# Peptides against a protein of PDB entry 4JHK: the designs that were tried, part 8

Target 1, 212 residues: chain A of PDB entry 4JHK
Amino acid sequence: EDYKIQSFDLETQKLLKTALKDPGSVDLEKVSSVIVDQSLKDQVFSREAGRICYTIVQAEAKQTNGSVFRRNLLNRLQQEFKAREETRKRSTQEWVCLVSFICNIFDYLKVNNMPMVALVHPVYDCLFRLAQSDALKNEEEVDCLVLQLHRIGDQLEKMNVQLMDELFNLLRDGFLLQEDLSSMGRLLLLEILEFRAGGWKLSDTAQKYYYS

## One batch from the design tools (peptide)

Design b1_p10_2_s4 (made by RFdiffusion4, then SolubleMPNN; from b1_p10_2, 6 letters changed)
Fold by OpenDDE base, seed 3:
Structure b1_p10_2_s4 (fold): chain B 212 residues (1-212), chain A 10 residues (1-10)
Amino acid sequence: as target 1 above (212 residues)
Amino acid sequence: VTWAEIAEAE
């Protein structure tokens, strides 16, 4: 299976490839740092990063029954999460990258084929922040919010339906009542409202309507 | 308690 790591230099690519196959032979703290750093810069990479992280976790578990990589990864991620408001203030782009990465880790880093309970509230905290009025007026934040809900909304709801109901109450209010939403923002909110109402499914025809 | 510790307990 191929992993999209061509954005890294050759030395780092080698490091990552080795970590994927033989995690015990590399510095897993360094590996986790490299992945987090790149994920905080490139939202597109976050999706691949989740898959890469899961593979490394599984490889290490199989090889040594260890969890060094996961521990380092989650510790760094938690540090970034704690500083999320400062990150948002400094750079919207970095903030949405952080949210995207956390959500993708939630999506891919399964434990016994189940989402990590540890990440449920942190993910909701990020999404609730994106659902606040000051964030909804920013298209970049709305894009991020809607994208994550498309990817992991059904899983999150299974973990805590009450929080999901509360989140979507905010989104409905934003859609209906907030005057400074962009046209695209309103469209995206409407789409995600319909997406959940349809059981977290959207027909190809409907998808083209909203995203063409 | 850290995320890592919670995860290890799961």
Scores: peptide ipSAE 0.716, ipTM 0.967, DockQ to the pose 0.853
Fold by OpenDDE base, seed 2:
Structure b1_p10_2_s4 (fold): chain B 212 residues (1-212), chain A 10 residues (1-10)
Amino acid sequence: as target 1 above (212 residues)
Amino acid sequence: VTWAEIAEAE
């Protein structure tokens, strides 16, 4: 299986490839750190990172019945989460990368084929932050919010429908009442409202209408 | 309680 890790230097690529196949032979704390660092810089990589992380977790479980990688990954992720407001102030790009990565870990890192309960509230916290007025006026944050809801909204709702209802109340209010939304931002909010109302589905034609 | 600890308890 091919993983998109060409952005790393050759030594790091080798480290990651080894972690994927023989996790017991590498420093899994270092591996987790490298993955998190890159995910905070590249939102596109963050999705691939989720898949990579899941593969390493499964490989380690199979090889040693261990969970060293997952522990280190989640510890680092929690540290970044705790500092999320500082990150947002420093760099919107890093902030949306962080949210994207957390959501992708939620999406990929299944336990017994179920989402990790530990990540439900952290994910909602991130999405609620993106749904605040100061974030909704920033198109980059709106893009992130809508993208994550498209990816994991259905799963997240199954974990806690009450929080999802509250979140979408905020989005509806933002769509209807917030004056400083960009035209695209308002369009994206309308689309995601429709997306959920339609059972987390949207026709290809409708999708093209909103995003083309 | 850390996320890691919660995950290990699942």
Scores: peptide ipSAE 0.715, ipTM 0.967, DockQ to the pose 0.851
Fold by OpenDDE base, seed 4:
Structure b1_p10_2_s4 (fold): chain B 212 residues (1-212), chain A 10 residues (1-10)
Amino acid sequence: as target 1 above (212 residues)
Amino acid sequence: VTWAEIAEAE
């Protein structure tokens, strides 16, 4: 399978390709750093990054039964997470990229085909932050929130339905009560409320209605 | 406890 790594320079592309095939032959700390750095700049890449990370994790496990890459990756992510409020203040774009990346890591880095328990609360913390009133008035943050819930909402709910209920209570309140919510933001919140209510599924027609 | 440590315990 091909990975979308064209945004990197040729040297970095080679590094990543080698990591995917022979992780023991490269500096996995450097690899993780490169992936995180790019994911913090490009929200679209974050999903691809998840796939890349999973593949490297699996390759290393198979090759040496090691977890050096995952350890470095998670340590870096945790550092970024701890600084999330500072990141948000500095750049909304970087903040939503961070959230997107964490969510995509949650989505792809499965352990025995199960989500990592370690990431459940961190992911919810990010989503709850996006669900606060000061964030809901920003369309970029609403976009991120809704996108992540579309991607991993069903998985997150299975891990902790109580937190999901609490999250959606906030979203419903935002939809109904927050006056400074943009028209698009309100539309997106309505859509995600309906999405969950429908078992985390939407018809093609409904999808086009909200996003076309 | 770090995320990495938790993950390794899973």
Scores: peptide ipSAE 0.713, ipTM 0.967, DockQ to the pose 0.846
Fold by OpenDDE base, seed 5:
Structure b1_p10_2_s4 (fold): chain B 212 residues (1-212), chain A 10 residues (1-10)
Amino acid sequence: as target 1 above (212 residues)
Amino acid sequence: VTWAEIAEAE
């Protein structure tokens, strides 16, 4: 399999490749740190990072029945999550990268082909933060919110439908009542409202309207 | 309780 790790230097690429095949031979704390650091800078990489992390977790489990990598990864993510408000104040870009990465880890790090229960509330907390009035007026945050709901909304709803209902009540209120939303922000909120109402899918007609 | 601990209990 080909993993997109060209953004790293050659030494780090070698480290990651070795971790993917023989995780017991490398410093898994260092590996997790490198992956998290890059994911916090590049939202596109965060999706690939989820796949990489899953592969390493599976390889370590098979090799040693260990979970050192996952433990280090989740500990680092939890640290970043705890500091999320400070991150948001410092950089909207870093904040949306953090949310994107947490959501991608939720999407890819399956346990027995099921989402990790440990990440359900943290993911919802991030999405609820993006649904607040001060965030909805920022197009970059709205883009992130809508993107994550497109990717993992159906999975999250299965884990807790009550929280999803509450989240979408906020989104509806934002769409209808908030005065300082951008035109594009309103359009994206309308689209995601229709997306869930349609069973987490869009008709071809709606798809063309919003994305053509 | 850490996320890691919760995950290991699953």
Scores: peptide ipSAE 0.716, ipTM 0.967, DockQ to the pose 0.814

## One batch from the design tools (peptide)

Design b1_p11_1 (made by RFdiffusion4)
Fold by OpenDDE base, seed 1:
Structure b1_p11_1 (fold): chain B 212 residues (1-212), chain A 11 residues (1-11)
Amino acid sequence: as target 1 above (212 residues)
Amino acid sequence: PPTVPPAGPWA
């Protein structure tokens, strides 16, 4: 399978490719660190990183029945999560990359074909943070929020519908009451409200209206 | 609303 890792230098690309095929032959802590570091800088890669991580996890499980990579990955990610407010203060871009990566890990890193329960509340915490008034006025954060809800909203709701209801109450309030929302931000919030109301899907006509 | 981060590892 082809993975988009062109953003890394050749040596690191080789490391990642080896990890994908023979995880026991590489330093999996180093591999996890490299993936997290890059995911914090490139939101597009964060999506690919989810697939890469899942593949490495499965390869290691098959090869040695081990979980060294997953443990290192999630430990590092948890550290970044705990420091998320400082990250947001330092760089909105890194913050939305962090959220994107956490959400993508939730999406791809299944255990027994099920979402990792331990990630449910962390994901919701990130989305709730993006739903606060100080974040809703930033289009970059609104873009991230809406993107993640499009990708994993249905899965998250299945895990905890009460939290999803609370989240969307905040989004509705932001849509209706917050004065400093941009026109685009307001449009995106309206779209995501409609998206959930429609069973986490949009018609082709609605898709064209909001995104074309 | 936001929750307290877990004390233990995620995995």
Scores: peptide ipSAE 0.183, ipTM 0.723, DockQ to the pose 0.474
Fold by OpenDDE base, seed 5:
Structure b1_p11_1 (fold): chain B 212 residues (1-212), chain A 11 residues (1-11)
Amino acid sequence: as target 1 above (212 residues)
Amino acid sequence: PPTVPPAGPWA
């Protein structure tokens, strides 16, 4: 199976490939660090990174019954999460990459084919932060918020419907009441409100309106 | 609303 790792140098690519096939033969702390670092720079890569991480976790579990990679990965992410406000202040781009990666890890890194319960509140905390007034006026943050809700909203709701209701109350209020939303921001919020109302699906008509 | 991060590790 092929993974999109061409953004790394050749030596790092070999390291990642080896981790995918024979995780016991490499420094899994280093591997996790490399993946996190790149995911915090490239939001698109974070999607692929989630898949890579899941594969390594499964490979290590089968090979050594170990969880060194997962432990290092999640410990690093937790550190980044705790510092999220400083990250947002420093760089909106890095902040949305962080949110995207946490959400992608939630999406891909299943335990016994189930979502990791420990990540539910951290994910919601990120989404609630994106739903605050100071974030909703930034189109890049709105893009991130809407993208994540499209990807994992249905899964998150199953884990905690009360938090999802509270989140969408904020989004509705932002859509209706906030004066400094961009036209595109309002459009995206309207779309995601309709998306959830439709059972986390879009009608063909709505799909054409928003994305054709 | 945002919650306090857990004291223990995510893993």
Scores: peptide ipSAE 0.175, ipTM 0.718, DockQ to the pose 0.463
Fold by OpenDDE base, seed 2:
Structure b1_p11_1 (fold): chain B 212 residues (1-212), chain A 11 residues (1-11)
Amino acid sequence: as target 1 above (212 residues)
Amino acid sequence: PPTVPPAGPWA
């Protein structure tokens, strides 16, 4: 199994590779910090980071029955979440990277094949923030919102359908009523509305329409 | 609307 970690220096790559195979031999607090730092800079990496994190969690559990990595990872992530408004103000990119990473952790870091309940509300909070008017006018934030809903929307709905209904009410209102949406943003919102209405899937025809 | 941030750790 190969992991996309080319963005790190060689020493860090070695650290990560060792963590994946022999987590007990490395500083897992440092490993978690490195992964979070990079995920806040690179949204593409955040997807891979979720997979990496899951693997390290499983490896540590198997090797030492420990949870040092997961604890440090989630503690750091919670700190970033608490500071999310400051992050958004400082950098839209870092903000959407943060959301992406939280969502990917939710997606990958399963417990007995079930999502971590503790992450449900934080994920919804992020998505609700992206659904506010000041965020919907930013295409980068709309891209992030729609991407996450495509990836984990069905799982989130299963965890709390009421919040999902409320979220999509905001999205529908944004689509219909907000005048400063970009053309692409409006298209993406329409697509995601259709996506959920279709049971979190697109028909072949719809797929061609939106993404050809 | 946004929820109250969790009081305890996520892990």
Scores: peptide ipSAE 0.185, ipTM 0.720, DockQ to the pose 0.481
Fold by OpenDDE base, seed 4:
Structure b1_p11_1 (fold): chain B 212 residues (1-212), chain A 11 residues (1-11)
Amino acid sequence: as target 1 above (212 residues)
Amino acid sequence: PPTVPPAGPWA
């Protein structure tokens, strides 16, 4: 029920708290901008940000039947997505934050308890980019890829199993054929291959083996 | 395979 927003200054915290309970009383464009900006800097926050965004969307819908926040949020995200290659070139950290945030928005922003169809291809595009050879050699990108697949892989597969098959073909090839893959990267790829093969689940023993 | 980003808004 509580939201982790301690990383913001007190004024921004107040803004966010007000948006959560009374969205009509704040500038929702500003709120969306603040959330996106922070999510692009802090991958850990992006998970919480998804939950926050969902709550604000629901609150605005209930209060005014409006969608100002969601529209501003997704417009900004789409702009960042379009510039993703430039972002990756500039900063791997910002790139993985962007991917993480897009994936978390997909995870949390449900419409009538259903995922947003418009985000399916953008999410896959991000994951496919992380699955390319030049990205698989970077442990930070592999970490991001595997983390997102753990979080939303099952949902994405339900939306498009064919794309998921193609994605995992790339991951398998990377695991088997790429020579400059780090030991940890190889371990993570093996784990995620097993994770999907097991119906997007791992035993407690397997979980400890890979992550303890 | 990667797709071209849509021209219209996501939502």
Scores: peptide ipSAE 0.191, ipTM 0.721, DockQ to the pose 0.463

Design b1_p11_1_s1 (made by RFdiffusion4, then SolubleMPNN; from b1_p11_1 with P1M W10L)
Fold by OpenDDE base, seed 3:
Structure b1_p11_1_s1 (fold): chain B 212 residues (1-212), chain A 11 residues (1-11)
Amino acid sequence: as target 1 above (212 residues)
Amino acid sequence: MPTVPPAGPLA
């Protein structure tokens, strides 16, 4: 299986490839740090990062019954989450990368084949922050919000339907009442409202309407 | 405040 790690230098690529196949032969703390750092800079990579992390976790568990990589990964994630408001103030890009990363970890790193319960509230907290008026006026934040809901909305709803209802109440209010939304922002919010209403699925008709 | 869980068995 190929992983999209071409954005790294050759030495780091080698490190990551080795971690994927033989995690016991590399410094897994360093590997986790590299992945997190890049995920906070590149939103596109954050999706791939989730897949990479899953593979490394499984490989380490199988090879050594270890959890060094996951422990370091989650510790770093906790640190970044705690500092999320400062991150948002400093850089919108870093903020949406952080949200994307947290959501992708939720999506890929399952405990006993189930979502990590402790990540549910952190994910919702991030999405609720993106649903506030000051965030909805920023296209980059709206893009992030809608993307994550497309990816993990159905899973999150299963974990807490009440929070999802509250979140979508905010989104509906933003769609209807906020005057400084861009046309694209309104379109994205409308689409995600319909997406959930359709059971987190998009009909062929809707697909043509929004994405043709 | 929400927290990230410690390491545990993953799928």
Scores: peptide ipSAE 0.030, ipTM 0.675, DockQ to the pose 0.114; fails the geometry check
Fold by OpenDDE base, seed 2:
Structure b1_p11_1_s1 (fold): chain B 212 residues (1-212), chain A 11 residues (1-11)
Amino acid sequence: as target 1 above (212 residues)
Amino acid sequence: MPTVPPAGPLA
């Protein structure tokens, strides 16, 4: 398989490639830290990172029945999650990268083909944070929120429909009541409201309206 | 505060 790791230096690329094929031969803590660090800098990579992480987890499980990589990954996620408000204050870009990464891990790392229950509330907390008034006025945060809901909203709702209802109440309020939303922000919020209402998919008509 | 503990085997 092809993995988008061109942003890393050659030595790190080799490390990652080795981890993907022979995880027992590398320092999996180092691998996890490298992946997380890059995911916090590159939102596009965070999507690929989910796939990479899944592959490494599967490879390690198959090779040694171990879970060293996943443990290190989740430990780092826990650390970053706890520090999320400081991260947001320091850098909106790093914050949305963090949210993207957590959501992508939720999307790719499944237990018995189901999302990890342990990630449900952390994901919701991130999305609720993005749904607050101070975040909705930032287009970068709105973009992130809407993107994640497109990617994992249906899965997340299945895990807790009540929280999803509460989240979308906030989004509707933001859409209707918050004056400092950009036109694009309002459009994105409207779209995601319709997206959920349509069973987490867009009709052909809606697709054309929003994206054609 | 929600936590992200290690999980069991993944699919």
Scores: peptide ipSAE 0.028, ipTM 0.665, DockQ to the pose 0.118
Fold by OpenDDE base, seed 1:
Structure b1_p11_1_s1 (fold): chain B 212 residues (1-212), chain A 11 residues (1-11)
Amino acid sequence: as target 1 above (212 residues)
Amino acid sequence: MPTVPPAGPLA
């Protein structure tokens, strides 16, 4: 199986490849740290990281019935989540990468084939933060918000429809009332409103209209 | 603040 890890140095690539195949032979705390660190720098990798993490979790479970990697991963994730406001202040890019990573972990790491309940509120908190007025005026944050909702919105709504309603109330208000939204920002918000209203689906025509 | 504790078995 091909994993997009070419952004790492050769030594780290070897570490990751070994973790994917034989997790018991490597320092899984170090592996988790490396994955999180890179996920904070590259939003594209943040997506890949979810898949990588899932594979490592499955490999460890099969090999030793252990959960060392997952524990370390979630511990680090908790730390980054708690520090999210400082991260946002320091770097918008790192912030949106963090959100992307958290959302991808939510998407890929299932417990008994269900999303991890413990991640529901953290994910919503991130999305609510992106829905605040100071974030909605930033296209990078709007892009992130809309992207995540496209990816996991339907799953997240199933976990808590009330929070989703509240989130979209904020988005609608932002669309209608916020003066400093760009035309593109408004377009994206309108699209995501339509996306949810359509059962988390868009027609091909609508897709081309919003994302041509 | 919400927390992300270690979870049960994953799929």
Scores: peptide ipSAE 0.027, ipTM 0.665, DockQ to the pose 0.117
Fold by OpenDDE base, seed 5:
Structure b1_p11_1_s1 (fold): chain B 212 residues (1-212), chain A 11 residues (1-11)
Amino acid sequence: as target 1 above (212 residues)
Amino acid sequence: MPTVPPAGPLA
């Protein structure tokens, strides 16, 4: 399988490639740090990072029955999650990258083929933060919120429908009552409301309306 | 505050 790691220098690419095939031969703490650091800077990479992380976890488990990489990855993720408000204040871009990364880890790193239960509330906390009034007025945050709900909303709802109902109550309030939403932000909120109402899918007509 | 699990059996 091909992984999109062209953004790294050649030495780091070699490190990652080796980790994917022979994780026991590399410093897995360093590998996890590299992946997290890049994911916090590149939202597109954060999705690829999910696949990479899953592959490394599986490779290490198969090779040594170890979990060094996963432990380091999740420890770093916990640190970043705890500091999420500081990250948001420092850089909206880094904040949405963090949210994207957490959501992608939720999506790709399954426990016995199921989402990790312990990640449910952290993911919802991030999405609820994006649904607050001060975030909904920022198009970049709305983009992130809508993107994650398209990707993992159905899974999250299955894990906790009450939280999803509460989240969408906030989104409806934002859509209807908040005056300082951008036109695009309001459009995106309407789209995601329809997306969930339609069973986490869009009709062909709606797809054309919003994305053609 | 919610906690990310340090370990666990992954897929």
Scores: peptide ipSAE 0.026, ipTM 0.660, DockQ to the pose 0.120; fails the geometry check

Design b1_p11_1_s2 (made by RFdiffusion4, then SolubleMPNN; from b1_p11_1 with P1L W10L)
Fold by OpenDDE base, seed 5:
Structure b1_p11_1_s2 (fold): chain B 212 residues (1-212), chain A 11 residues (1-11)
Amino acid sequence: as target 1 above (212 residues)
Amino acid sequence: LPTVPPAGPLA
């Protein structure tokens, strides 16, 4: 399988390629750090990073029955999550990359074909933060929120429907009462409300309305 | 993030 790692220098590419095939031969803490660092800068890569992480975890489990990489990855994620408000203040772009990465890890790193329960509340916390009034006025944050809900909303709801109901109550309030929403932001919120109401899918007619 | 889940096969 081909992985999109051309954005790294050649030495790092070699490191990642080796980790994918022979994780026991590399410093898995370093590998996890490299992946997280890049994911915090590139939202597109963060999705690819999920696949890469999954592959490394599987390779290590198969090779040594170990979980060193996953442990290091989650430790780093914990650090970034704890500092999420500082990250948001420093850079909206880095903040949405962080949210995207956490959501992608939730999506890809399933254990026994199930989401990691430990990630449920952190993911919701990020989405709730994006649903606050000060975030809803920022189109970049709204884009991130809506994107994640399209990708993993159905899975999250299955894990905790109460939190999802609470989240969407906030989104409806934002849609109806927030005066400083952009036109696009309001449109995106309307779309995601409709998306969930339709069972986490969009009708062909609605698809054309919003995205054609 | 809470404690790392136990090792196991991923999806």
Scores: peptide ipSAE 0.032, ipTM 0.705, DockQ to the pose 0.067; fails the geometry check
Fold by OpenDDE base, seed 1:
Structure b1_p11_1_s2 (fold): chain B 212 residues (1-212), chain A 11 residues (1-11)
Amino acid sequence: as target 1 above (212 residues)
Amino acid sequence: LPTVPPAGPLA
């Protein structure tokens, strides 16, 4: 199976490959840290990281019935989550990468075919942060928000429809009332409102309209 | 994040 890990040095690539195949033979704390660090730099990798993490978790479960990697991963994620405001202040890119990574972990690391309940509120907290007025005026943050909702919105709503309603109330208000929203920002917000209203789906025509 | 849930089979 192909994993997009070419951005790492050769030693780290070897570490990751070994973790994917024989997790018991490597320092899984180090592996988790490496994955999180890279996920904070590359949003594309943040997506891939979810898949990588899932594979490692499954490999460890099969090998030892252990959960050392997942524990370390979530511990590191907790640290980054707690520091999210500082991260946002330092780098919008790192912030949206963090959100992307958290959302992808939510998407991929399902237990008993269900999302991890522990991640529900953290994910919502991130999305609510992106829905604040100071974030909605930043197209990079709007892009992230809309992307995540496209990817996991339906799953997240199933976990807590009340929070989703509250989130979209903010988005609607932002669409209508935010003075410094760009035309593109408004378009994206309108699209995501339509997306949810359509049962988290868009027609091909609508897709072309918003994302041509 | 709250406490890590117990290990279980993943999808």
Scores: peptide ipSAE 0.031, ipTM 0.705, DockQ to the pose 0.069; fails the geometry check
Fold by OpenDDE base, seed 3:
Structure b1_p11_1_s2 (fold): chain B 212 residues (1-212), chain A 11 residues (1-11)
Amino acid sequence: as target 1 above (212 residues)
Amino acid sequence: LPTVPPAGPLA
């Protein structure tokens, strides 16, 4: 299986490839650090990062029954999460990368085929932040919010339907009442409202309407 | 974030 790691230098690519196949032969703390650092810079990579992390976790568990990589990964995520407001103030791009990464880890790093319960509230906290008025006026933040809800909304709702209801109340209010929303922003919010109402699925008719 | 859960099979 191929992984999208061409953005790294050759030495780092070798490190990652080795971690994927033989995690016991590399410094897994360093590997986790490299993955997180790149995920905070490149939102596109954050999706691939989830898949990479999943593979490394499985490989380490199988090889040594260890969890060094996962521990280091989650520790770093905790640090970044705690500093999320400062990150947002410093760089919108880094902020949406952080949210994307946390959501992708939630999506891919399932234990016993179940989401990590510990990630539920942090994910919701990030999404609620994106649903605030000051964030909804930024297209980059709206894009991130809608993308994550498309990817993991159904899973999150299963974990806590009350929080999801509260989140979508904010989104509906933003859609209807916020004057600073762009036309594209309103379109995206309308689409995601319809998406959830349809059981986290788009009808063929809706697909043509929004994406033709 | 919570503490790291015990090792187990992933999805």
Scores: peptide ipSAE 0.033, ipTM 0.712, DockQ to the pose 0.063; fails the geometry check
Fold by OpenDDE base, seed 2:
Structure b1_p11_1_s2 (fold): chain B 212 residues (1-212), chain A 11 residues (1-11)
Amino acid sequence: as target 1 above (212 residues)
Amino acid sequence: LPTVPPAGPLA
């Protein structure tokens, strides 16, 4: 399989490739830290990182029945999650990268083909933060929010429909009541409201309306 | 973030 790791130096690429094939032969804490660090810098990579992490987890489980990588990964995520407000204050880009990464981990690291329960509330917390008034005025945060809801909204709702209802109440309020939303932001919020209302998919007509 | 859940087979 091809993994998009070109942004790393050659030594790190070799490390990652080895982790993907023979996780027992590398420092999995180091591997996890490298992946998280890069995911905090590159939102596009954060998506790929989910796939990479899944593969490493599977490889380690198969090789040694271990979970060292996943443990280290989630520990690092916990650290970043705890510091999320400071991260947001420091860098909107790093913040949305963090949210994207957590959401992608939620999406890829399924146990018994089910989302990891431990990630449900952290994901919701991130999305709720993006749904606050101070975040909705930032197009980069709105983009992130809408993107994640498109990707994992249906899965997340299945885990807790009440929280999803509460989240979308905030989104509706932001759409209707927040005066300083950009036109694009309002459009994105309207679209995601319709997306959920349509069973987490867009009709052909809606697809044309929003994206054609 | 809650504690790491027990190891289990992934999808």
Scores: peptide ipSAE 0.032, ipTM 0.708, DockQ to the pose 0.072; fails the geometry check

